# Peptides against a protein of PDB entry 4PN1, part 107

Target 1, 261 residues: chain A of PDB entry 4PN1
Amino acid sequence: KIEMNFLNKPIVPDTTKVISNFLTHYLITEPVEHVEIEAKLGTLIDLETQNRFEFPVMNETILNPEFNLRTRFESDMTASEHKYLNEFLNQAFRDSQKPGRLPFAYKHTKQVDLFYETEDNSRDKIRVSKNQSDNQVLACVKKRRVADLFLYCPNDAFDIRISISDELPVSMPSGNQQPSLTRLKDRVGYVHQEIKIDLTKTTQNDPVYDTTERHELEVEFGNIADLRDRAQKAKDGMEAPLFRRVQLFMDNVRILRREHS

## One batch from the design tools (peptide; made by RFdiffusion4, then SolubleMPNN)

Design b1_p18_7_s4 (from b1_p18_7, 8 letters changed)
Fold by OpenDDE base, seed 3:
Formats: sequence, structure tokens, C-alpha cells
Structure b1_p18_7_s4 (fold): chain B 261 residues (1-261), chain A 18 residues (1-18)
Amino acid sequence: as target 1 above (261 residues)
Amino acid sequence: LEEEQKLLAEKLEKKAYA
């Protein structure tokens, strides 16, 4: 007979606890009303060297947000890396359709985002998203970044930024207002167990740097209501449901960040 | 704006993943 440890009980990784507490804060303690919670793959860059930062750690580690580490996060990746991840996820999708598995859902979306300045000259812009094919309005929101949590992953292709955002639905801009910026998005979306995985190509014109293309991979909690319920239970002393959900989320992120072309 | 969107869309479609 084999046991897991001397208590014969599973142990929650410290990373899971830290992330769970972070989420609980913005779900329950100081709740964000229209919360979006996502992880982006990218690179922590040392502002001094402009290269990937080298922290004195040997594995996945959450950086303390109270310390100024003189880093920035770049959520972009190469086209080849992005393509590889797309192929990887396509295969995962196919495999999940087999008997005995939970299937992925798949969606391909092409949209245009129009950004408008606010009347009060707020830093936050209004984003109107439209379907590229029929110009149907998909969303009109004012998005605010509330908090970030960074994970340095020295053994993997990418570092991780977990972000808390507030996506406030707002009324459409007045007809006389012109967009300050237009951005096209080609998004391939996968959903498994209410975890969303999006591969997004963003194309934008820049008057100085010409047309730029960004390649991003995002992992998002698809059921915020359930997550909030789990967070509330955690505050009430029952942490297991939240830990399990965060563990699932992070395992998906860990799979993806290890993939490279 | 429509012209810009069209031009960007054309560029994007050429690089779209399946």
C-alpha cells in the first residue's frame, strides 16, 4: 500500500494559495463589479538590460507586487510560437472529442475594436467591438486594469501575468465622435471546463511604426459567478472548492507556457 | 476608417490560423 505522505492527504501548493487569496480580494473583499480575470503568456523584461529578467529562483514563482523590480511585461510572442500553440490546441480539441473525454468548444471570431476618448478626458477609453463581417456591435465597454500578479517561470518559454480588470458596459459614443484608434482582432477561442483559452492576432496601424501585429495567448476564467461563489466559501473557511478551481486554471496555464516551436 | 479597416483585414486574413 502506498500513501501520498505521512498524513495520506493531498497538499495544496503554495502558489495556489497565493493566487486564490489574490483573487478572493478582488472578488469578495474589495469586489470588482464587472470583473475579468485572465492570465497572459509573455515575458518579464528587465528595464535595464531589455532582456528577459533573471531572478535568483529556479522554478515558477510569484513576484511580490510591493517591490519595484524594475521590470515590464510584454504579452507578445512570435508568429511561429503563436502558430505552434494554435496547432497544439487544435490537436487538444480533436483529442477531447473522443469518447470518455470532456470536449472543448471552439469559436473563431474576427472583430474590429474602435477606441474613443471619453468626454472627461479619462485615461480609460471606450472600446466598441464590432464583428468584421456584418458590423454588428458585440460590446461597448470601458475597461480598467485593477491589479496584476506576475509569475516568473525560468524553466518555461513564457512568464505569466494574471490580471484583474473591470469591464464596465457603457453607452455608445455620440455619432459625431471619431475613433482615436482602430484595431483588428483575429481570435481563436477554446473552452474547456469553463476555462477560456484565446489565441489572438491583433493588427493596428501606427503612424510612426507602420502596421504592427501582436500575437497573444490568454487564459480566462469563463464562469465568474461560480468563481465568486467559491471565493465566498473560501472566506467562510471552506477553501477547497476555490483551490481546486485555481489549480485547474493554473494547470492549463502551465501546459501552455511550456509549449514552444 | 472603413478603408483602414479593410486594409488591416486583408493583412490579417493572410495570416489567419485555422
Scores: peptide ipSAE 0.014, ipTM 0.481, DockQ to the pose 0.012; fails the geometry check
Fold by OpenDDE base, seed 2:
Formats: C-alpha cells, sequence, structure tokens
Structure b1_p18_7_s4 (fold): chain B 261 residues (1-261), chain A 18 residues (1-18)
C-alpha cells in the first residue's frame, strides 16, 4: 500500500490555492454578475526589451498583480502553431471517443462581431455577434475586463493569462448606427468535462494596417453556476470541490501550453 | 461533497506518483 505523504492526506499545490482565491474573489466576494472566466495562451512581453519577459524563476509562476512589471500580454500565436494545436486537439477528440473515455464534444462556429460605440461614450463597446451564414444575432453584450492573473511559464511555449470578464447583456444598437469595428471569427470548440477549449482565428480589417489575422487558444470554465457554487462552499470553509475543479482546468491549460511541433 | 473530496484526493495521488 502506498500513501501520499506522512499524513496520508492530499496536499493542494499553492498554484491551485492562489488561483482558487482569485476566482472566489470575483465569484463571491465582489461578485461579477455575468462572469466569464478564461485562460488564454500567449506571451508575456517585456516592454523594455520587446522580447519575452524573463523572470528569475525556473517554473510556472503566478505574477503578483500588485507589482508593475512593465509587461504586456500578446494573446497570439503563429498560424503554424495554431494549426498544430488544432491537429493535436483533433487527435485528442478522436482518442476520447474510444471506449472507457469521456468524450469531447466538438463545434465549429463562424461569426461576425460588430462593435458599436455607446451613447454614453463609455469605454466599453457594445458587441453584436452574428452567425456568418444566416446573419442571425447570437449575442449583444457589453464586455468589461475585470481582472487578469498572469502565469509566467519559462519551460513552455506559452505564458498564460487568466481573465475575469463581465459580459453584460444589452439592447441592440439603433438601426442607424454603424459599427466602429467588424471582426470575423472562425472558432473550433472542444468541450471536455465542461471545460471549453477554443481555437479562434480572428480576421480584422484596419484601414491603416490592412487585414490582420490573429490566432488564439482559450480555455474557459463551461459551467459558471457550478463554479460559483464551489466557490461559495470554499468561502464557507469547504475548499475541496473548488480545488478539484481548478486543478482540472489548470491541467488542461498545462497540456496545451506544453504542446508544440 | 464527499465524492468531490475523494476525486480530488485521487487526482492528487496520481499526480504525486506520476
Amino acid sequence: as target 1 above (261 residues)
Amino acid sequence: LEEEQKLLAEKLEKKAYA
């Protein structure tokens, strides 16, 4: 018989605790009503060098948001990297369909996002999302970025940004209002155990910089109600359910950020 | 609740011995 440690009790990694506390704050303490919680793969860029940020650590490290490290996060990858990850996830999807596994769900969506200025000159724009094929309105929201948590991952291809956002449903803009920005999104989505993994190719027309294409990979909590319930339990002193869910989320993120050609 | 704790324990055990 093997025991986990000299107490024979599970030990929760500090990373899990820190992330769990971060989530609990915006789920329970200062609750965001229409919360979206996602991790994006990308690169922490040092503003001074314009290269990938270098920090004196040797493994995955959550950066303290109270310190200005003079960094920016680039949520992008090459088309080749994006294609590779797509192939990787396709294989993972296929493997999960085998007997004895929990299967992925798969969805391919193409949408157009139209951004509108608000009448109140708010910093946040209204986003109207439509299906590209039939122009059906999928959503009309005002998205506010509430908080970010950055993970520096020196041993992996990508760094991580975990973001808390508020996606407030709002009324459609007036029929005479023109969008200030149009963005096409081609998204392939994978869902496993209510964790969403999305590969998104975004095309944006800029009159000055021509058409730009961005390639993003995001991992999202697919069941916010359950997560909020777990966070409430954690706040009440029962942390295990929240830790379990955060561990699952982060393990998926870790798999993806390590994978490269 | 107890099941979730068990699942967490099992996962952590697997990770520890992987």
Scores: peptide ipSAE 0.000, ipTM 0.253, DockQ to the pose 0.029
Fold by OpenDDE base, seed 5:
Structure b1_p18_7_s4 (fold): chain B 261 residues (1-261), chain A 18 residues (1-18)
Amino acid sequence: as target 1 above (261 residues)
Amino acid sequence: LEEEQKLLAEKLEKKAYA
């Protein structure tokens, strides 16, 4: 007979606990009303060298937000990396349609995002999203970034940023107002067990980065109500349901960040 | 590692429904 450890009980990884506590804070303790929780693949850049930051660690680690590490996060990848991930996810989709598996859902969307300045000159812009084919309004929101948690992943192609955002529905801007920025998005979305995986090609004029096209991959919690319920149970002393959901989310992220062409 | 993770997941689910 083989046992897992000297207690013969499962142990929760410290990474899972730290992330769970982070989420619980913004779900329950100081709750964000219209919360979006996503992880983006990218690179932690050292501001001094403009290269990927090097930490004296050998595995996935969560960076302490209390310390200024003089880094920025770039949520971008090459076209070839993005294409490879698309092919990888397409194969995963096909395999999941087989008997005995839980199937992926698939959606391809093309939208235009129009950004408007607010009347009160607030830092947060209003984003109007429209379908490119029929110009139907999909959403009108004011998005605020609330918090970030960064994971340095020395053994993988990408580092990770987990972000908490507040997406506040707002009224449409006045008809006389012109957008300050227009962004075209080509998005391929996959959903498995209420975890959303999006590959997005974004076209915009960026004076800073001189790039006409960006390639992003994001992983999002697709059922916030369930996640909030799990977080509340965790606050009440039952942590297992939350840990399970966070572990599922992170395993999907870990699969994706290991893939490269 | 995969088996341990699976076992952990199953146990966490059982605790959630208990």
Scores: peptide ipSAE 0.005, ipTM 0.264, DockQ to the pose 0.041
Fold by OpenDDE base, seed 1:
Structure b1_p18_7_s4 (fold): chain B 261 residues (1-261), chain A 18 residues (1-18)
Amino acid sequence: as target 1 above (261 residues)
Amino acid sequence: LEEEQKLLAEKLEKKAYA
């Protein structure tokens, strides 16, 4: 007979605990009202070398935000990498439709984002999102980045940024205001067990750099109410439900960051 | 993987000069 360990109980990875505590802070302790929690695949760049950040670790490592590591995060990948991940997720979608599996949901959206300056000279811009097909307004929000947690992943093609954002619904800008920036988004979305996985191709015109194209992959908690409930239970001494949800989220992230052509 | 990291580093260097 084999046991898991000398206690014969599951052990929660330290990474799961650290991330769970981070999330609990912004869900419960200092709660963000309209919270968005997502992980983006990208690259930690050393500001001194302009190359990928190098840290003396051999595996996935959460970087301590108390230390200034002189890095920036680029949430981008090549078109080839993005295409590969799309094909990979399409196959995962197909496999999940088989009997005995929990199915993916799939959605393809084309969106235009219009950014407006605020009247109060706030640093945060108002984003109006519309469907490209019929120009129907989907959302009008002011997004504020609250916190970031960075994972350095030396064994994978991508590093990870977990971001806490506040997406405040706001009224539409006045009809006389012109957008300061226009961004086209082509998004393929996959949802499995309320975890959202989005592949987004973004096109925008920049007066200095001309037309720029970005390829992003993001993983988002699709049920914030449930996550908040789990976080509250964790604060009350029952941590297991939160740990399980965070573990699921991180396992999906780990699968995706390991995939490369 | 090492080749991909190298290629990524090279791409980042090229972006820094553009």
Scores: peptide ipSAE 0.000, ipTM 0.241, DockQ to the pose 0.021

Design b1_p18_8_s1 (from b1_p18_8, 8 letters changed)
Fold by OpenDDE base, seed 1:
Structure b1_p18_8_s1 (fold): chain B 261 residues (1-261), chain A 18 residues (1-18)
Amino acid sequence: as target 1 above (261 residues)
Amino acid sequence: SEEFKKNFSKLIEEMLKK
C-alpha cells in the first residue's frame, strides 16, 4: 500500500494558493462585474538592462506585486515559436479526438478591432470588434486592466502574466467618429475543459513604426460563472474546488510555456 | 539564468565537500 504522504492527504502547492487568493479577491472581495481572467505568455524585461529579468530563483515564482522590480512584460513571441505552438496544439487537438479522451473544440476567427476615444477623455478606449468577412459587429467594449500577477519562469521559454480585466459593454461610438487605431486579429482558439487557449496574430499599422505583427498566446478561464462560484465556496471554507480549477489552468499554462521551437 | 544555476550548483558542491 502506498500513501500520498505522511498525512495521506493531498497538499496544495503554494502557487495554487497564491493565485487562488488573487482570483478570489477580484471575483468576490472586490468583484469585477465583467471580469476576464487570462494568462499571457511572454517575457519579463528588466528596464535597466533591457534583457530578460533575472531573479535569484530556480523555478516558477510569483513575483510580489508590492515590490517594484522595474520590469515590463512583453506579451510577444517569435513567428517560429508561435508556429511551433500552433503545431503542438493542433496535435493535441487531434489526440484529444480519440476515444477515451475529452475533446478540444476549435475555432478560427479573423476580426478587426477599431479603437475609439471616449467622450469623457478616459484612458480606456472603446473597442469595436468586427468580423473581417462580413463586417458584423462582434463586440463593443471598454476594457480596463484591473490587476496583474507575474510569474517568473527561469526554466521555461516564457514568463507569465495573469491579468484581471473588466470588459464593460458600451454603446457604439457615434457614426461620425473615426477610429484612432485599427488592428487585424487572426486568432485560432482551442477549448479544453472550458479553458481557452488562443493563438493570435495581430497586425497593426502605425504611422511611426510601420506595420507591426505580434504573436501572442493566451490562456483564459472560459467559465467565469463557475470560477466565481468556486471562489465563493472557497471564501466559505471549501477551497478544494477552486484549487482544482486553478491547478488545471496552471498545468495547461505550464505545458505551453515549456514548449519551444 | 543558466549562469545563476551554475553558480548555485558550485555552491552546493562546495557545501557537500565540507
Scores: peptide ipSAE 0.005, ipTM 0.241, DockQ to the pose 0.029
Fold by OpenDDE base, seed 4:
Structure b1_p18_8_s1 (fold): chain B 261 residues (1-261), chain A 18 residues (1-18)
Amino acid sequence: as target 1 above (261 residues)
Amino acid sequence: SEEFKKNFSKLIEEMLKK
């Protein structure tokens, strides 16, 4: 008989604890009302060199937000990388439909996002999302970035940004107001165990700059109410349910960031 | 960096030859 360790009990990695505490703060301690929690694949760029940041570590590392490392995060990938991940997820979807597995759900959406300036000249823009086919309004929100947590992943194709945002529903802008920016979004979404994985191709039409395309992959918690409940239990001394959910989320992220051609 | 990884691999190889 083989045991896990000398206590024969599971242990929780520090990464899981740190992320769980980060989430608990913005779910329970200083709660964000309309919270969105997502991880994006991308690259930490050194502002001095304009290359990928080089930190003296050999594995996945959560960067301390108290230290200014003079970095920016680029949430973009090449078209070839994006295509590869799409094919990978399509195969994972097919495999999950087999007996004995939990199935993926699949959704393909095409929408237009219109961005409007606010009357008070706040930094936050109003985003109106419309269905691309019939121009029907799907949502009107003001999104505010609340906090970020960065993971440097020297052994993988991508670094990770975990973001907490507040998505506030707002009224439609006045009919006389013109959008400052328009974006076409082609999104392929996969959902497994209430974790959402989205591959998004974004085309931006800027009157000053040429049309730019972005390719993004994001992983999102699909059940915030459940996550908030788990975080509350953690505050009350029962941490295991939260740790399990965060571990599931991070394992999905780890799978995706390791996949490359 | 790739250079660091290569150097580390060489170090390990040298340690294993002892």
Scores: peptide ipSAE 0.000, ipTM 0.235, DockQ to the pose 0.025
Fold by OpenDDE base, seed 2:
Structure b1_p18_8_s1 (fold): chain B 261 residues (1-261), chain A 18 residues (1-18)
Amino acid sequence: as target 1 above (261 residues)
Amino acid sequence: SEEFKKNFSKLIEEMLKK
């Protein structure tokens, strides 16, 4: 017989606890009504050196948000990295269809995002998302970034930003209003155990910088209601369900950030 | 939020006391 440890009880990694606490705050303590919770792969850039941030740690480390580290996060990757991850996820999808596995769901979407200024000239723009094929409105929201948690990952190709956002449904802009910005999004989505993994190619026309293309990979909690329920239980003293879900989420993130050509 | 930062600090303090 093998035991887990000298107590023969599971222990929770600090990373899981910290992230769980972060999520609980914005799910329960100061609840975001229309919350989106996602992790993006990218690079922490030191603003002073313009190189990848360097910290005296040897593994995955959550950065303390109380410290001003003078960093920015770039959620972009190269086209080759994005292609590699797409191929990797395609293989994972195929493997998951085998007997005895839980299968991925797959969806490919092409949409246009139109951004509109608000009447009150608020910083947050209204985003209207439409399907490229038939111009069907998919969503009309005002998205607000609420909080970020950064993970420095010195051994992996990417660092991680976990973001809390509020996607407030709003009325469509008036027919006479012109968009201030337009983006084309080509998104390949994979869903496994209600965790969403999206590869997105974004094309944006800029009058100054010409057409730019960005490649992003994001991991999102696909069942917010369940996550909120788990967070409430955690607040009430039963933390295990939340810890398990956060660990699953982070394991998926860890798999993805380790994969590179 | 500032409240999150406070809670985060408390969490870190609790972890360090172990």
Scores: peptide ipSAE 0.016, ipTM 0.390, DockQ to the pose 0.397
Fold by OpenDDE base, seed 5:
Structure b1_p18_8_s1 (fold): chain B 261 residues (1-261), chain A 18 residues (1-18)
Amino acid sequence: as target 1 above (261 residues)
Amino acid sequence: SEEFKKNFSKLIEEMLKK
């Protein structure tokens, strides 16, 4: 017989612990009320070189947010990469429908995002999302970015940004108010074990560069209530449920960033 | 943002206390 280790028990990777603690802080310690937790695939760019950031490590590494590394994160990929991931996820969807597997759910959404300035001239804009087909309002929120955690992934095509956001539901803007920005979004969404995977094509007008298109992949925790419950249990001394959920989330992210490599 | 930096400082401090 083969055992996992000399204790024959699973161990928790340090990455899982660090991310779990990060999430616990914004779920329990300083709780964000309407929290969204997502990972985006992209590239850490060195502001000095304008090339991908280089760090003397050989594997996935969480960057310490206390250090100013003079980087920016670009959450974008090529159309070819995006198409490949779409095909990959379509196959994963099909395979998951087989007996003995947990199935994916699939949804295709085309929406318009309208951004409005707030009356108080706050930095946060109001976003109204509507279906393109029938103009049904999907959401009206003011989104605030609370925190980011960056993972440098030297062996993969993409680096990762894990973001904590607060999406506050707000009243619809007045009928006389014009949007400051309009964005079209074509999103294909996959859900497996309450982890959401979204491929999004975004089109927007830019006064300098005309129409721009962006291709994004995001992975999101689909059940925040469950995650918050797990985080609370972790604070109470039972960490295993939280670690398992974070491990699942990160394994999905790792699959996606490695597949194109 | 300054808020972000402050929050992370608190997070790191909390993590180091364990």
Scores: peptide ipSAE 0.014, ipTM 0.332, DockQ to the pose 0.118

Design b1_p18_8_s2 (from b1_p18_8, 8 letters changed)
Fold by OpenDDE base, seed 3:
Structure b1_p18_8_s2 (fold): chain B 261 residues (1-261), chain A 18 residues (1-18)
Amino acid sequence: as target 1 above (261 residues)
Amino acid sequence: SEKFKKEFSKLIEEMLKK
């Protein structure tokens, strides 16, 4: 007979505990009302060298937010990397439709994001998202980034930024107001067990810079109400449901950051 | 914010001491 350890019970990794506490803080302790929680694949750049950050660790490491590590995060990848991930996810989608599996849901959207200055000249802009095909309004929000947690991943192609954001629904800007910025987004979205995986190609016209294209991959918690419930239970002493959900989220992120052509 | 970052770090430190 074989047992998994001397207790014959599963053990929770430190990474899961740290991230769970991070989420619990902004879900329960200091709650963000219209919270969005997502992980982006990208690169931690050392501001001194302008190369990928180097830290004396050999595996996935959560960076302590208290310390200024003199880094910036670039949430971008090459077109070839983005294409490879798209093909990978398409195959995963197909495989999930087979008997005995839980299926992916799939959605392809093309939208225009219009950014407007606020009347009070606040730092946060209003974003109006419209469907490219029929020009219908999909959303009108004021988004504020509340907190970031960075994971340095020396063994993989990408580092990770987990972000807490507040997306406040707001009224449409005045009809006389012109957008300060316009972005075109081509997004392919996959949902598995209420975890959202989005591949986004963004095109932006800059008056100073030529048209720029950005390629992003995001992983998001698709059921915030359930996550908040799990976080509350964790605060009340039952941590297992939250740990399981965070583990699922992180395993999906780990799969994606390891894939490359 | 930097304030929230520090508060979070303290929370983590307390957790890891248990």
Scores: peptide ipSAE 0.018, ipTM 0.424, DockQ to the pose 0.301
Fold by OpenDDE base, seed 1:
Structure b1_p18_8_s2 (fold): chain B 261 residues (1-261), chain A 18 residues (1-18)
Amino acid sequence: as target 1 above (261 residues)
Amino acid sequence: SEKFKKEFSKLIEEMLKK
């Protein structure tokens, strides 16, 4: 007979606790109404060296947001890395369709995002998303970045930014307004146990940099209502459901950030 | 980072020699 530890009870990692508390703050304490919670794979860049940030830690570490480390986050990867992850997820999708497994759902979308200035000269632009095939309006929102939590991952291919955003639905811009920016998005989405994994290719025309293509991988909580419920329970003293959900989310993130071409 | 790990390893090695 074996036991997990001398208490024979599960131990919650600090990473899970910290992230859970971070989420609880913006779900319950200072609630964001139209909250989006996602993790992006990318690289923490040292502003001084313009290379990947180096921190005196040997494993996954949440950086304290109270300390300015003079970094920026680049949520981009090479086409090769993106292709590898796509193939990896395709295989995971296929394997999940087998008997005895919980299946992935799959969706491929192509959309155009049009960005408009706001009448009140707000920093945040209005984004109108349309389906590329039929020009159907999919969404019209003003997205505000509320908070970020950065994970430095020295042993993995990517660092992680967990972001809290407010996606406020807004009315369509007037017909006389011209978009200040247009982006094409080719997105492949995988959903497993209400965790969304999106591979996105973004094409943008820039007068200075010409046409650029960005490759991103995002992991998002697909059921915010459930997550908010779990966070509320945590505030009420029952933390286990929230911890389990955060653990699931982070395990998926960890799998992905370890994969590379 | 790998660079840091190498530096750390050197530091540990130096500490172990004394």
Scores: peptide ipSAE 0.000, ipTM 0.247, DockQ to the pose 0.030
Fold by OpenDDE base, seed 5:
Structure b1_p18_8_s2 (fold): chain B 261 residues (1-261), chain A 18 residues (1-18)
Amino acid sequence: as target 1 above (261 residues)
Amino acid sequence: SEKFKKEFSKLIEEMLKK
């Protein structure tokens, strides 16, 4: 018989603790009302070299936001990488339908995002999302980025940005107002154990670079109420439920960032 | 902002020490 360790008990990695505390802050301590919590796959770029950031570490590392590392995050991948991940997730979906497994849910959405300037000329634009097929409104929100946490992943194809956002529902813009930007989104969504995995192809017009296409993968907590409950329990001294949920989230992210052709 | 990032880092550090 083999035991986990000399205590025969699970050990929580520091990564899990740091992320859990990060989430707890914006769920409980300074709560964001309409919070969205997601991880995006991408690349940390060194602003000086314009190459992928290099740091003297050999594994997944949460970057300390106190230090200015002169980096930017590019949440994009190649079409081939995106296609491969789509095929990978399709196979995972199929396998999950087998007896004894928890099944994925699947949804394919094509939508148009219309961005409008606010009357008060605030930095945050109003985003109206509509289905391409029937022009039905899916959402009308003002999204504010609250905080970011970056993970440098030297052994994997992608680095990770975990973001806290506030998506405030707002009224529809005036019918006379024209959008400042229009974006087409082709989104394939997978949900497993209330964790959302979205592959998105985005097309938009740029006055300088013409039509551009981006390929993104994001992982999102699908049940914020449950997560907030777990975070509250953690504040009250019972941390295990939160740690387990964060570990599940991060394991899914780790699977995806490691997967490549 | 840089100020916000610094404050956040300190907050996280303090939370981990508790």
Scores: peptide ipSAE 0.014, ipTM 0.395, DockQ to the pose 0.256
Fold by OpenDDE base, seed 4:
Structure b1_p18_8_s2 (fold): chain B 261 residues (1-261), chain A 18 residues (1-18)
Amino acid sequence: as target 1 above (261 residues)
Amino acid sequence: SEKFKKEFSKLIEEMLKK
């Protein structure tokens, strides 16, 4: 017989604790009403060199938000990397359909996003999403980025940005307004245990810079109500349910950021 | 938020404490 450690009890990694506290703050302490919580794969770029930043660490590291490290986050990958991840997730989907496993759900969505400036000249834009096939309105929201937490991952293909956003449903812009930006989104979505994994190809037409394409992968908490409940329990002294959910989320992120061609 | 940053710092300090 073997034991996990000298206490024979599970131990929670510091990363899980830090992220859990980050989430608890914006779920409970200073609650965001229409909260969206997602992790994006990308690269921390050094603003001085325009290359990936090199921190003096050897493994996954949460960056201290109190320090200005003079970096930006680029939530993009190559077409080949994106294709590889798509194939990887397709295989994971197929494997999950086998007996004894919890199955993935799958959805393919093609939509057009129209961005409008607000009348009050606020920094936040209104996004109108329409179905590409019939041009029917799917959603109209105002999204505000509330907070970010960055993970530098020197041993993996991608760094991670965990973002807290407020996505507020709003009324449609006036008929006289023209969109400031239009984007085509081709999204393949996978859901496993209420964790959403989305591969998105975004096409943007720019008269000056021609057509640009972005490839993104994001992981999102699919059940915010449950997560908020877990966070409340954590504030009340029962942290285990929150830690387990955050661990699941982060393990999925870790799997994805390690996969590359 | 600034409040979270302070809380975060406290958490890290506690984690590093032996």
Scores: peptide ipSAE 0.029, ipTM 0.481, DockQ to the pose 0.413

